Peptides against a protein of PDB entry 6GMG. Designs and how they scored, part 52

Target 1, 331 residues: chain A of PDB entry 6GMG
Amino acid sequence: DSDDRVTPPAEPLDRMPDPYRPSYGRAETVVNNYIRKWQQVYSHRDGRKQQMTEEQREWLSYGCVGVTWVNSGQYPTNRLAFASFDEDRFKNELKNGRPRSGETRAEFEGRVAKESFDEEKGFQRAREVASVMNRALENAHDESAYLDNLKKELANGNDALRNEDARSPFYSALRNTPSFKERNGGNHDPSRMKAVIYSKHFWSGQDRSSSADKRKYGDPDAFRPAPGTGLVDMSRDRNIPRSPTSPGEGFVNFDYGWFGAQTEADADKTVWTHGNHYHAPNGSLGAMHVYESKFRNWSEGYSDFDRGAYVITFIPKSWNTAPDKVKQGWP

## One batch from the design tools (peptide; aimed at target 1 D3 H277 L285)

Design b2_p16_5_s1 (made by RFdiffusion4, then SolubleMPNN; from b2_p16_5, 9 letters changed)
Fold by OpenDDE base, seed 2:
Parts: C-alpha cells; sequence; structure tokens
Structure b2_p16_5_s1 (fold): chain B 331 residues (1-331), chain A 16 residues (1-16)
C-alpha cells in the first residue's frame, strides 16, 4: 500500500557513495546511496553539484518511475513513444505456429505478439529520432526555428514522421516540456535543450471492454507501433497491470528505465537506471533499491509486461542527468 | 503529482 511510502532523507552534498553490489549483471544499491551517487555525478546544473531537493527525493521515492522522474524533471507522460514490431513474423507464427502443450489460443496469440516486438530495434528507432531532434535543436532559438529544422531533417531523411500532424506528440513534445519554459532551463530556447530517452514496460491487455483472456494473456493488437514512424499510441495505457491467471497472483503495473543521452553506439553496452518499488523502509516492501542494468538486463523485462516502449523527452543541456557516458555502479 | 496508482507497489515481488 502506498501509505507506507517514505521520502528518503537528504544526503550531504559531499557524501560519497558506498560501493554498489553486483547482481545478475546489474549494479544494485539502496535508494539513499543512489542519491549520493546522483549528487556526485548527475546533479550538476551549469557545472555545479546540487543537493537533491526534497521534491526530487519525493519523486524518486515512487520507485522505478521515480528514477525517470527525478532525472527527466517531470512525471513521464509517455506521449512520444517508439517501438518495433515484426508484422511478418507475427502473421507467420499465427498462421504456421500452434499453441504449446497446455497453452490456450489466447495465451499463444499473446505470446506470439510479445515475441514479435524487437526491443533493440525499438531503442534504435528512438535513438535515431532523438538524434534528428538534437540536430534540429542546434542553433534554434525559438520553437518555430526548431520545427522548421526538424521538418527539414525529416525531409532529408525521407522519414515518415514528416507527415505527422503539427499537433502530434512528435512536434508538440518540446513546447509541452516544463523545463523548456523555465528561466533556468531552456528559457524557451530550443538550443538549450536536448532530447533524452527512457523506456517503459507495461501490459497490453488494459482494455476493460475486452475479453478476460486478453487481460490475462495480452492483447495482440494493442500498442503496436505505426508503420514507418514507429510511434506507439500510448493514450490507452492507464497503468493497469496484467490480470492474475491464478488466485493470489499479482503483477506490477509498469517498469521505467532511464537511459538519457548516452552516446555508446553498442546498444548492449548502454546502461539503464531503474528502481524496484516505492521506498518503504518501515514497511513490508522495505527500502527502495536502484539498479543500473545493461540493455540486455533491462530489455529482458518481466512476465508482468508484454510491451516495451522507448520514449523521447527533453531536458536542459545544463543538467547532467543525461551524460554522454554512464558508468555502471560505484566506484 | 503522483498517486497510489502511479507506482510499482509490487516491485519487490515481481521486479527483484
Amino acid sequence: as target 1 above (331 residues)
Amino acid sequence: SANAELINKYGQEALS
């Protein structure tokens, strides 16, 4: 119950982190220690370390979403989301495949749909788009200039995103970013902003009007990317978890992983930061832990989820929450 | 702001 959530206490600005613990290819630490690392590594505004504020600590305390929240500066809206879906694979498997022993048709279809998503290609698409956006942001000192640059870049690349409506999340994302409007942030200057990426794992079977089977085993048709653009309509994602298939079974509603703006070309070497649950040091769940995972560890996900999206948002360049290189763990 | 619906409250059980 969320009633057990506690805001982690402040950490002295100069307090160094304790060593992280290796865990299944990940680096793990308690949330308080992550705050220490964050202050040393990611807190910088205009090159100066900052103590994580009470507000930021409160955001962080919400778990996996809190990591993305504190680093992006806003609660994830997930409006500009990308994925990759192999339609041919899906169709072929449905046509030529068969349910496993004991697997229902609904389970089979849900599984095939899940397996038809390519996390790496989805991530690559988001990185591609973020790169285009970053080029468009360069030397653009108002939104109009940014949009013009963006359209030009898309035209040059013959990208299907050029056909998106001006009101689409793709074009409206920047102006809808609070930090873009902040005086000490973008100050309405696109050239002071950069595109960043986070990922969300969630359940496809969220439609209450759909069959129970879809809620339990997935909705094969839900949250597919649009052909050409890779955009996922996230409007129907209401943070509804997978329905239990047996008594006592429970699933988590989502997972968030923070990537930022790493420049590592090898996807497998990129680091994703995420949390396990809300911070409840005095409750049954215990203290929140933060994980820094390699892409393979992150993208593997959990049975709780059958969808993964890679989302683009923006932060001021003056923030160091999305550095070019992320070091896993501590030291 | 966030509420109880916007947290992964079962993370320990399912997410490590």
Scores: peptide ipSAE 0.030, ipTM 0.704, DockQ to the pose 0.103
OpenDDE base, seeds 1, 3, 4, 5: peptide ipSAE 0.030, 0.028, 0.027, 0.028; ipTM 0.708, 0.695, 0.698, 0.696

Design b2_p16_5_s2 (made by RFdiffusion4, then SolubleMPNN; from b2_p16_5, 7 letters changed)
Fold by OpenDDE base, seed 1:
Structure b2_p16_5_s2 (fold): chain B 331 residues (1-331), chain A 16 residues (1-16)
Amino acid sequence: as target 1 above (331 residues)
Amino acid sequence: SAAAEKINSYNNEALS
């Protein structure tokens, strides 16, 4: 029950974290210990450590989305999302493949669609776009200059994003970022902002007007990236979980993983930070735990989800929630 | 695999 959620208590600014423990190939710790690490490593504003505020601790307490929330500074809107889908593989497998033993046709099609997404290529596309955006931001002191720079960069790279409408989430993302407008944030100066990335796992079969089979096994046509741009229309994502296929079965609504702005070129070595559930130390779920996972651990996902999107947003450069290097665990 | 182990149970939504 959501009523069991508790805001973690404050941690002294200078309190060092306890060692993380290995768990399922990840580094894992309880949420209060993550707060300690966060204050030592990620809390810096203009180079000065900050105690995590009560508001930030409350955001964090929401679970996996809370980790992205506290580090990005806003609740995820997921408007600027990217993925990679192999259309040829999908068509070929549907034509020449067959259901496994005991697998229904709908289950087969859903599985084939899921397997036709390439998480690494999706992540790479988001990083590519974030890099373009960062170049456009670098010397732009107003939004008009940023947009002009962005269009020039896209034209130079012959990127299909140059054809997006001015009202597209791609072009409007910066102006719609609260921290961009804040006096102590971007202060309406694009050059004070940088692009960051997080990922969301979710279920494709969310249309309640569709067949039960799509809700149970996935909608093969839903949440595909647009050709050329890689943009995913996330407007139909309402955090609806997968429908159970057997009595008593239940699935999680979503998963979020925070990447930020790591510069590690090898995707497999990048670190993704996420939580298991909302913080309920006195409830049945127990205390929230935070995980720092390598890309393979993150991108593998769960059977609860058949889609992964990589989302771009912005934070002030003065924040240290998205450093160039992220160290897994503690110490 | 260890990477495929389910660790999530429920995550609250802050926005309706």
Scores: peptide ipSAE 0.083, ipTM 0.797, DockQ to the pose 0.247
OpenDDE base, seeds 2, 3, 4, 5: peptide ipSAE 0.029, 0.076, 0.080, 0.029; ipTM 0.710, 0.792, 0.789, 0.710

Design b2_p16_5_s3 (made by RFdiffusion4, then SolubleMPNN; from b2_p16_5, 8 letters changed)
Fold by OpenDDE base, seed 5:
Structure b2_p16_5_s3 (fold): chain B 331 residues (1-331), chain A 16 residues (1-16)
Amino acid sequence: as target 1 above (331 residues)
Amino acid sequence: SAAAELINKYGNEAAS
């Protein structure tokens, strides 16, 4: 019912946010109040706070993806995604484990696969790669210099990403970032850009040609990271939700969480910003709410999803949508 | 619209 979506109204630039509501380790507020916070904290371009534009407010109104959209400056493409999968655990559990009482074989396999992903390690891999990219971006004033730096960094670390094709999402991500080419963005200068991270939760069983069981309980073989690199092929992610397992059951197609470029070393202390649904103040879903969650709250996810990917993209350093430190809630 | 397809359908509400 996307027809109920409404663009939040503009907020005065100097309007301060109302206090967020603490709830189960996260802070929550209505989207309009998040706009107020965003203008005070994240809106800065070259050190000057900005009113969220109508376009940005419209992006934000799309819900969880809207939070990532407004802060990254583009709709998520999810092309440069990372995860961590414990193959040994998976094989061992399948071999030696048994379905729980009332659990089907397909449900068992799907669950075991889901549990074989390590969200923290996936996040850590993305942070590692982002750090390498950031080092490569520094003092690189054209793409060629950036790529050369990147290759050197990868070689130095003996990283398997060094073997990726030149056209891979890994090497092409910067050149394919609109803000990199914008005059007020990177202006084709890599050193003006920085790597940022967001996360997507989604369902593995999206293949319509696969079995109904895979669509209901997950596809154990889908969206696994490549060995060595941690790269996830996201090409088959078409935002298809989990199939109902019982009458009347419905699942959400995805969830997005914005991390940005926080420097907090402890994953558990990192803050993830996400929305619950599109803004529908006059609809059944109601007004959009924005959550600032700790990693535990974010990574826990929902039964709607059995995959989590950590995606790298780029924003101009002049933007303050990805600060080193994110404070949860307000004040 | 194409844009409508690019949103979460139901949303994941946190407990409050």
Scores: peptide ipSAE 0.031, ipTM 0.708, DockQ to the pose 0.092
OpenDDE base, seeds 1, 2, 3, 4: peptide ipSAE 0.027, 0.031, 0.030, 0.027; ipTM 0.692, 0.708, 0.707, 0.689; seed 1 fails the geometry check

Design b2_p16_5_s4 (made by RFdiffusion4, then SolubleMPNN; from b2_p16_5, 7 letters changed)
Fold by OpenDDE base, seed 3:
Structure b2_p16_5_s4 (fold): chain B 331 residues (1-331), chain A 16 residues (1-16)
Amino acid sequence: as target 1 above (331 residues)
Amino acid sequence: SAAAERINQVAAEAAS
């Protein structure tokens, strides 16, 4: 029940975090302690630490999406999403593979589709595009200059994104970023912004007009990336969870992981920050916990989800919510 | 608040 959600209290600006604890290969802490870390490490605006505002604490309290929300400055719209799908593998496995013992045809097809996505390649594509965007932003002082730079960069790399429509989320992402328009943010100056990445895990079988099997076991054809660009049409993602396959079974609606703008070249060493659920210290779910996971832990996901997308958005360079290096845990 | 109308994570993630 979302009615049990509570906004975490303010933490003194100078309060240091308690040590994180290990949790299945990741660093874990309660949300209040994450706020302390956030204030020490990520809160900086123009080089000055900031206390997390009540509004930001309220955003954070929404769980995994709250972590991305507070660090990106806006509720995720997921419009500029990337993934990697191996079509040949999918076709081959469907043709030559067999359902496991007790596995229905629908389960088999859903599983094969899920396994045909490559999380690492999807992440790599997003990082590649983010790098292109950052180069385009670097010396652009208006949106027109940014778009021109972007097109030039894409042309130089022979990237299929150069063929996207001007109204595409790819080209409109910057202008649709609230912090870009804010006086204390980008102030309509692209060179004051940088591209950042977060990831969303979600369920493919969200079409209510489709078969029950697709809702239970996945829609093999849903949310595939476009060839060449890697873009995923996220318009059909309505945060609908997987349908139960047995009585009493329930699934989570989504999972969000914050990456930001880490420069670590080895994907396996990158840190992803996410939450377990909305903050309900007096409810059945309990207090929200925040996890800092390595890519392996993040990308494995849960049975609740059969899709992973890597999304690009923008934040002001004056924010420190997306530093070059993220240290896992505390101290 | 406007934030209260947003979709939130309504269930705990499974322990791994």
Scores: peptide ipSAE 0.034, ipTM 0.734, DockQ to the pose 0.102
OpenDDE base, seeds 1, 2, 4, 5: peptide ipSAE 0.033, 0.033, 0.032, 0.034; ipTM 0.722, 0.702, 0.704, 0.731

Design b2_p16_6 (made by RFdiffusion4)
Pose (drawn by RFdiffusion4):
Structure b2_p16_6 (pose): chain A 331 residues (1-331), chain P 16 residues (1-16)
Amino acid sequence: as target 1 above (331 residues)
Amino acid sequence: SLDEYKAGVRRIEEES
């Protein structure tokens, strides 16, 4: 009867996964089966396949956060985040539009702010920034050389990110990555690391001291990207879900999708890996399922979330959790 | 609450 979280059992390294295919842009499989796929194509350490450890299987069993947690080796902090927001569209649709049949002004403003975000450009911005970071760390063997290389390209590219504080989440992203300091990871050598990207969907109205309207319909001024850099201040994100509008209405507080470092130029052809909920086959929600969605399927989101952030973190190059290519389903 | 969370998951599943 217990809807307790259970850890999926260990899968032998030779066990192949059951086949599955995408339907209308998304593929899903039970977590036990995804572990088999992950061990075949994602588990490599210096080209050597590995069994998903007990710890990794535990992390994975927590739901959508599990895929990102396992692939990055750290619970997601969302410290370095990017998004795109059309300020002109937002200001224009507020002073020119009107609420639809059955909207409070607070609901109208909340929706317009939501629709003003562009998740394709937001992902595109994180893409170009991560590319600059990877070029900066290619031949840099200490952090100082990495930061010098990073600032040099940003200045020459006239990127407003060059003026970020030395201790900002942007410039401190590499040094604050635990695997960067680990002797078996980056060992303080930026050339042994790689920038990777994952996404977080979340709610904007997270201030518990704010009006109910913002908790129910969103805070338009919250989690907007800074101009020029596109950085999103994630410090006030506390994993607080959207408040219900009627009794019995439940909302999920956040969703994480793993992109990695795919080389596909078509953002619509990129695959994003995420789970539906925590693993509980003997309980109410049932077993965890891992979803592999095309970008548009992922960026479609849900009414639970009115904000999207594309986050950059680092993993060691010796890993294979962010390969150049990601294939939906199996084989 | 946990009940609200589960209701949210079920709602998303029904909509999908």

Design b2_p16_6_s4 (made by RFdiffusion4, then SolubleMPNN; from b2_p16_6, 10 letters changed)
Fold by OpenDDE base, seed 4:
Structure b2_p16_6_s4 (fold): chain B 331 residues (1-331), chain A 16 residues (1-16)
Amino acid sequence: as target 1 above (331 residues)
Amino acid sequence: SKEDFIAGVKRRREAA
């Protein structure tokens, strides 16, 4: 139960992390040790190492979302979500494919839809957009300049995002970022901000008014990216988990992975940081563990989820929570 | 509500 969540204690600023444990291609550690690493590597504000605050530790304690929360500085809003969906593959498989033995039609359609998403292309789209945004930010000293730059960049690339409404999450995201407005953050200066990326895994069948089959096996039509832009409407994502398909079965509501602003061109070499569950050292779930996974490990996801989105947000450049290079594990 | 927020924020996965 959520009632056994505990905020990890403070770690001394100079305490070095213990070595991470290799686990299925990932680097794993307990949350307390991640705090130590975070303080050594990611905590820097204006080049100065910082102790993780109680508030930040509390955010972190929420598990996978906590990792993204502490590093992005805000609870994920998921407004700028991108994905890639192969419509042709989907249609062709539905037409020419057949359900597996024992697979219902609904299960088949849900599976085919899930398989029609391309995580790598979705990630690449987000990186592409983040790159455009970063270029737009670079020399912009007010929001108007940023928006003008952004529109120009999009026009030059013939990007469909240029047609988005000015009030869309795409254009309003920066102004809606708390750290952008903070004096010690962006101070309303876009050039002090950078785009960062995290990913969310979630279930498509969240509509309570839909069929039970969709809730159990997925809604093939839900959370598809818009053609051209790759934008996913996340408004219907209410963190509702997959419905059980058998008695005693239970699914997790979501998973979050933090990428930040790594510059590694090879997607397979990028590192994604995520947590297993909320911190409950005295509860049934136990202590929270933090994983640093390669993209392959992250993008594989779990059966709990049939959708993945890659989300763009912003952090101040003065923060070191999204460095160009992320090293997996410790040392 | 705060409770709804907390419920929505918590990931409940078994320990690896």
Scores: peptide ipSAE 0.076, ipTM 0.774, DockQ to the pose 0.110
OpenDDE base, seeds 1, 2, 3, 5: peptide ipSAE 0.035, 0.045, 0.038, 0.077; ipTM 0.718, 0.769, 0.724, 0.783; seed 5 fails the geometry check

Design b2_p16_7 (made by RFdiffusion4)
Pose (drawn by RFdiffusion4):
Structure b2_p16_7 (pose): chain A 331 residues (1-331), chain P 16 residues (1-16)
Amino acid sequence: as target 1 above (331 residues)
Amino acid sequence: DLDLYMDTMRAKYNSE
């Protein structure tokens, strides 16, 4: 009867996954089967396939956060985040639009703020920033050389990110990556690391001391990107879900999608990996399923979340959890 | 936070 979280059992390294295909832009498989796929195409350490460890299987079993947790080797901090927001559209639609049939002004403002975000440009911004970071660490063998290389290209590119504080989440992103300091990971050598991207969908109204309207309909001033840099301050994100509007209405508090470092130029052809919930085949929610969605399917989101952030972190180059190509389903 | 996540998944499931 228990809807307790269970860890999926170990899968032999030679066990191939059952076949599955995408339908209308999304593919799904039970977590036990995804582990088989992950071991075949994502588990490589210096080109050597590996079995998903007991610890990794435990992390994965927590739901949507599990895929990102496993692939990055760290529970996501969301410290370095980017998004796009049309300030002019937001200000114009507020002073020119009106609430629709059946909206409070708080609900109207919350929706307009939600629709003013552009997740394609937000992902595109994280893409170009991650590329600058990767070029900065290519031949840099100490952090100082990496930071010098990073500032040099940002200044020459007239990127407002050059003026970020030395201790900001941007400039400290590499040094604060645990695997960067590990002797088996980056070993304090930026050239052994790689920037990767994942996404977080979440709710804007997370201040428990705010009005109920913001908790139910959103806070338009919350989690907006800074101009010029596109950085999103994720420090006030506390994994608090959207408050219900009527009794019995349940909302999920966040969703994580793993992109990695795919080379596909078409943002709409990129694949994003995420789970539906924690693993509980003997319980109510059932077994965890891993979803592989095209970008537009992922960025469609749900009413649970009115905010999207595209996050940059680092993994060692020796890993294979962020390959150049990601294929939906199997084979 | 993870517990809160699991609770929200349960709340969503029961709402359907």

Design b2_p16_7_s1 (made by RFdiffusion4, then SolubleMPNN; from b2_p16_7, 10 letters changed)
Fold by OpenDDE base, seed 1:
Structure b2_p16_7_s1 (fold): chain B 331 residues (1-331), chain A 16 residues (1-16)
Amino acid sequence: as target 1 above (331 residues)
Amino acid sequence: TLDTYYESQRARFASL
């Protein structure tokens, strides 16, 4: 019951975390212990450790989205999203493949569409774009300079993003970031900001005007990336979960994973931080747990979702919520 | 917003 959500208590700034425990190949801990780790490792503002504020603890208490929320400094808007879809694979499998035993045509098409997305290539595209953006930010002291730099970088790389409209989420993302405008954040100086990445898993069949089959088994045509840019139109994502296919079946609305700005070149070695559910220590769900998963564990997702997107946003460089290296677990 | 807060609530996956 959502009414059972509570804000985790404050943790002393100098309290060290207890050891994480292994869970299905990932590191796991209770939310209170994650707060301890966060204060030791990620809380730094201008090099100084900070106690997680009550507001931040409240954000965190919302579960998987809370982890991204507290580390990015804002609720995810998901406007600048990337994915990779293999159109040839999709067409070929539809033509030459067949439904499995007991699988409906709609279920088959939904599955084939899901399998035609490449999570690793989607992630790589987001990292590529984030790198371009970071180069554009580096010496820009106003938004105009940033935009000019960005256009030049894209032109040099012959990137299709150079053709995006000035009002596109791609170009407007920085100015729409609250921390960019904050005095203790970017203070309207792009060079004080850096691009960061998080991921969202969600359901494609969210259109209530579509067939029941699409809501149950996925919409093969929904949330595909645009050719060349890799941009996904997320405007139709309204956090609607998959429809049940049998009585008593239920699905979750979304999952979020925080990556930040890790520099590890091997995608398989990158660490993704996420939560299981909202914090309800006295409720049926119990205490919130935080997981630090490798990319393989994160990108695998769940049957609740048939889409994955990799989203770019910005944080101040003075924050340490997105370090170059993330160590899994504790110690 | 209030709506955002409600949308942020998530149930546990059985596989987690």
Scores: peptide ipSAE 0.069, ipTM 0.792, DockQ to the pose 0.213
OpenDDE base, seeds 2, 3, 4, 5: peptide ipSAE 0.030, 0.043, 0.069, 0.058; ipTM 0.716, 0.783, 0.790, 0.795

Design b2_p16_7_s2 (made by RFdiffusion4, then SolubleMPNN; from b2_p16_7, 10 letters changed)
Fold by OpenDDE base, seed 4:
Structure b2_p16_7_s2 (fold): chain B 331 residues (1-331), chain A 16 residues (1-16)
Amino acid sequence: as target 1 above (331 residues)
Amino acid sequence: DIDNAIQSQRDRYNSL
């Protein structure tokens, strides 16, 4: 996508990070300094610090998605995504609400749809499901045992996910995780894996066959969660940005935020790690910066995006990329 | 299938 992307250089394993800079309620640093922090805090395999490899540094250089990539061990597939949508609110606002002054009908409908998503409830749903999965993973030494445990857990909770097809991304997610199959990862032992969460912000109006208005102002019907399960069909997400509404306007294709497996019960106190753009220290964009944001800052998003999804994947428990507690900034 | 995509341009994150 970008010819001026550069892989950040290696950092010595024992080099300590420089202090992060406060920025609008976030903690901010340049990507090289994040690598230093990552090596000190998140790099541990079986309790031992690791230098970020060239491959991992290359992944990281992709921007916000790179942060999720390096910490999850794979490029996001987004197949197991959750959200929360208030259908009653949406219908009520469409019926009883009115476009603002200067707002088109399409813009109004797109805005109302965006506002009908509840980021906090979507996040909580993902956490709930991740918790169920983690219980199912516990003491399961093969996939069959994991799946049996998962079905039992879902039945006990009367969760609609129990009705998903066996071929659903929900049930196939573990087996399709590369690190699960790795000898130094899960080694095909579910009990060695844990569920982790990241979030993606993106644009709903990606259908090129739809109206220009939907591409500009959003598709109110796109990327809604299924009732009961909260699952979002992400198959139509092709990383297409919002269409410009005025000459010279441009929008970002997506934003990714890494949560991992924090145990903080208060959603507002959770920390989300993300990047601003791909690393181009010699280009017009400049060096990539990494941000550690509280949930409020993350979930607020930008006008570039009208959808948020919370995605579950898996990593080996031996990795420390998803610790129970994440400290914002440095020190 | 989608090729691994790179994040497009965003200058700075802010609270606006």
Scores: peptide ipSAE 0.222, ipTM 0.805, DockQ to the pose 0.206
OpenDDE base, seeds 1, 2, 3, 5: peptide ipSAE 0.101, 0.097, 0.090, 0.064; ipTM 0.789, 0.788, 0.786, 0.784

Design b2_p16_7_s3 (made by RFdiffusion4, then SolubleMPNN; from b2_p16_7, 13 letters changed)
Fold by OpenDDE base, seed 3:
Structure b2_p16_7_s3 (fold): chain B 331 residues (1-331), chain A 16 residues (1-16)
Amino acid sequence: as target 1 above (331 residues)
Amino acid sequence: DFETAYQSQLDRFNSL
């Protein structure tokens, strides 16, 4: 429990950020300074700069998920998630590969599965789908028009998503977005909304009824994307961390990275914003820090996680939390 | 090491 979590104090609306610090190829700053940057760059509603509210600061204080939370306007539900998995590579490596020295069979299989995911292709799939959705949103003034447009776009592209059920996360995502229904948000007008992307890193071996080996080294069959669509069933993600492989070892439950709606075509040049932990300036963890990483650094992940998903949600176009261009650091 | 510095407890809050 985050008993030591503290909500960062309010920052004056016109306070400029201090310079960010380089950190292993990333731009890094303390959460209070990120709030200053956020107010200057991302806070705008209908073109008007806003002070981050107490509620938003509280959301942000939860750590990496807080960055996505404050920028998306809702706690991540992760329902519309995409990934890419190379089945042929997986099968080939299992057949022809061998465990490393000291590596158990279960560890080998878990590692091979992890390495069979292609983060770049997963990200590109999410961007492709987001683009389709944005086209469907553009001139749709009610949900029916949006859905019709979406189906047409999918049909034109011969996309397997056209076969999804009407109640699937794919088709229901917009209507299930609180900001879509808000008067000062979408106001039930799809053309006022845009698709945005964030990423979640998590552990595959979360099934408590499975073997200890799967919980320790990963479940090779878990959280794979569906063929054709790239959709990942996230229903079994309960934020359960990797099980320790040795006494005293502990793992983090998840990591979130905010991408938004950047238009940079080169994945390697895209910027991902994330936090290290919940804000505990007077606790053992210390103050929360916010990082702005390039895709390479973000997609590398950590040993805590063997899955990466790229999730689509929606925000009002009037929000500036997902600009076309994101710049690392300050200035 | 970035991982060591970065990896700590994330809030387990789940509003789902």
Scores: peptide ipSAE 0.035, ipTM 0.755, DockQ to the pose 0.119
OpenDDE base, seeds 1, 2, 4, 5: peptide ipSAE 0.030, 0.026, 0.031, 0.028; ipTM 0.726, 0.710, 0.730, 0.719; seeds 1, 4 fail the geometry check

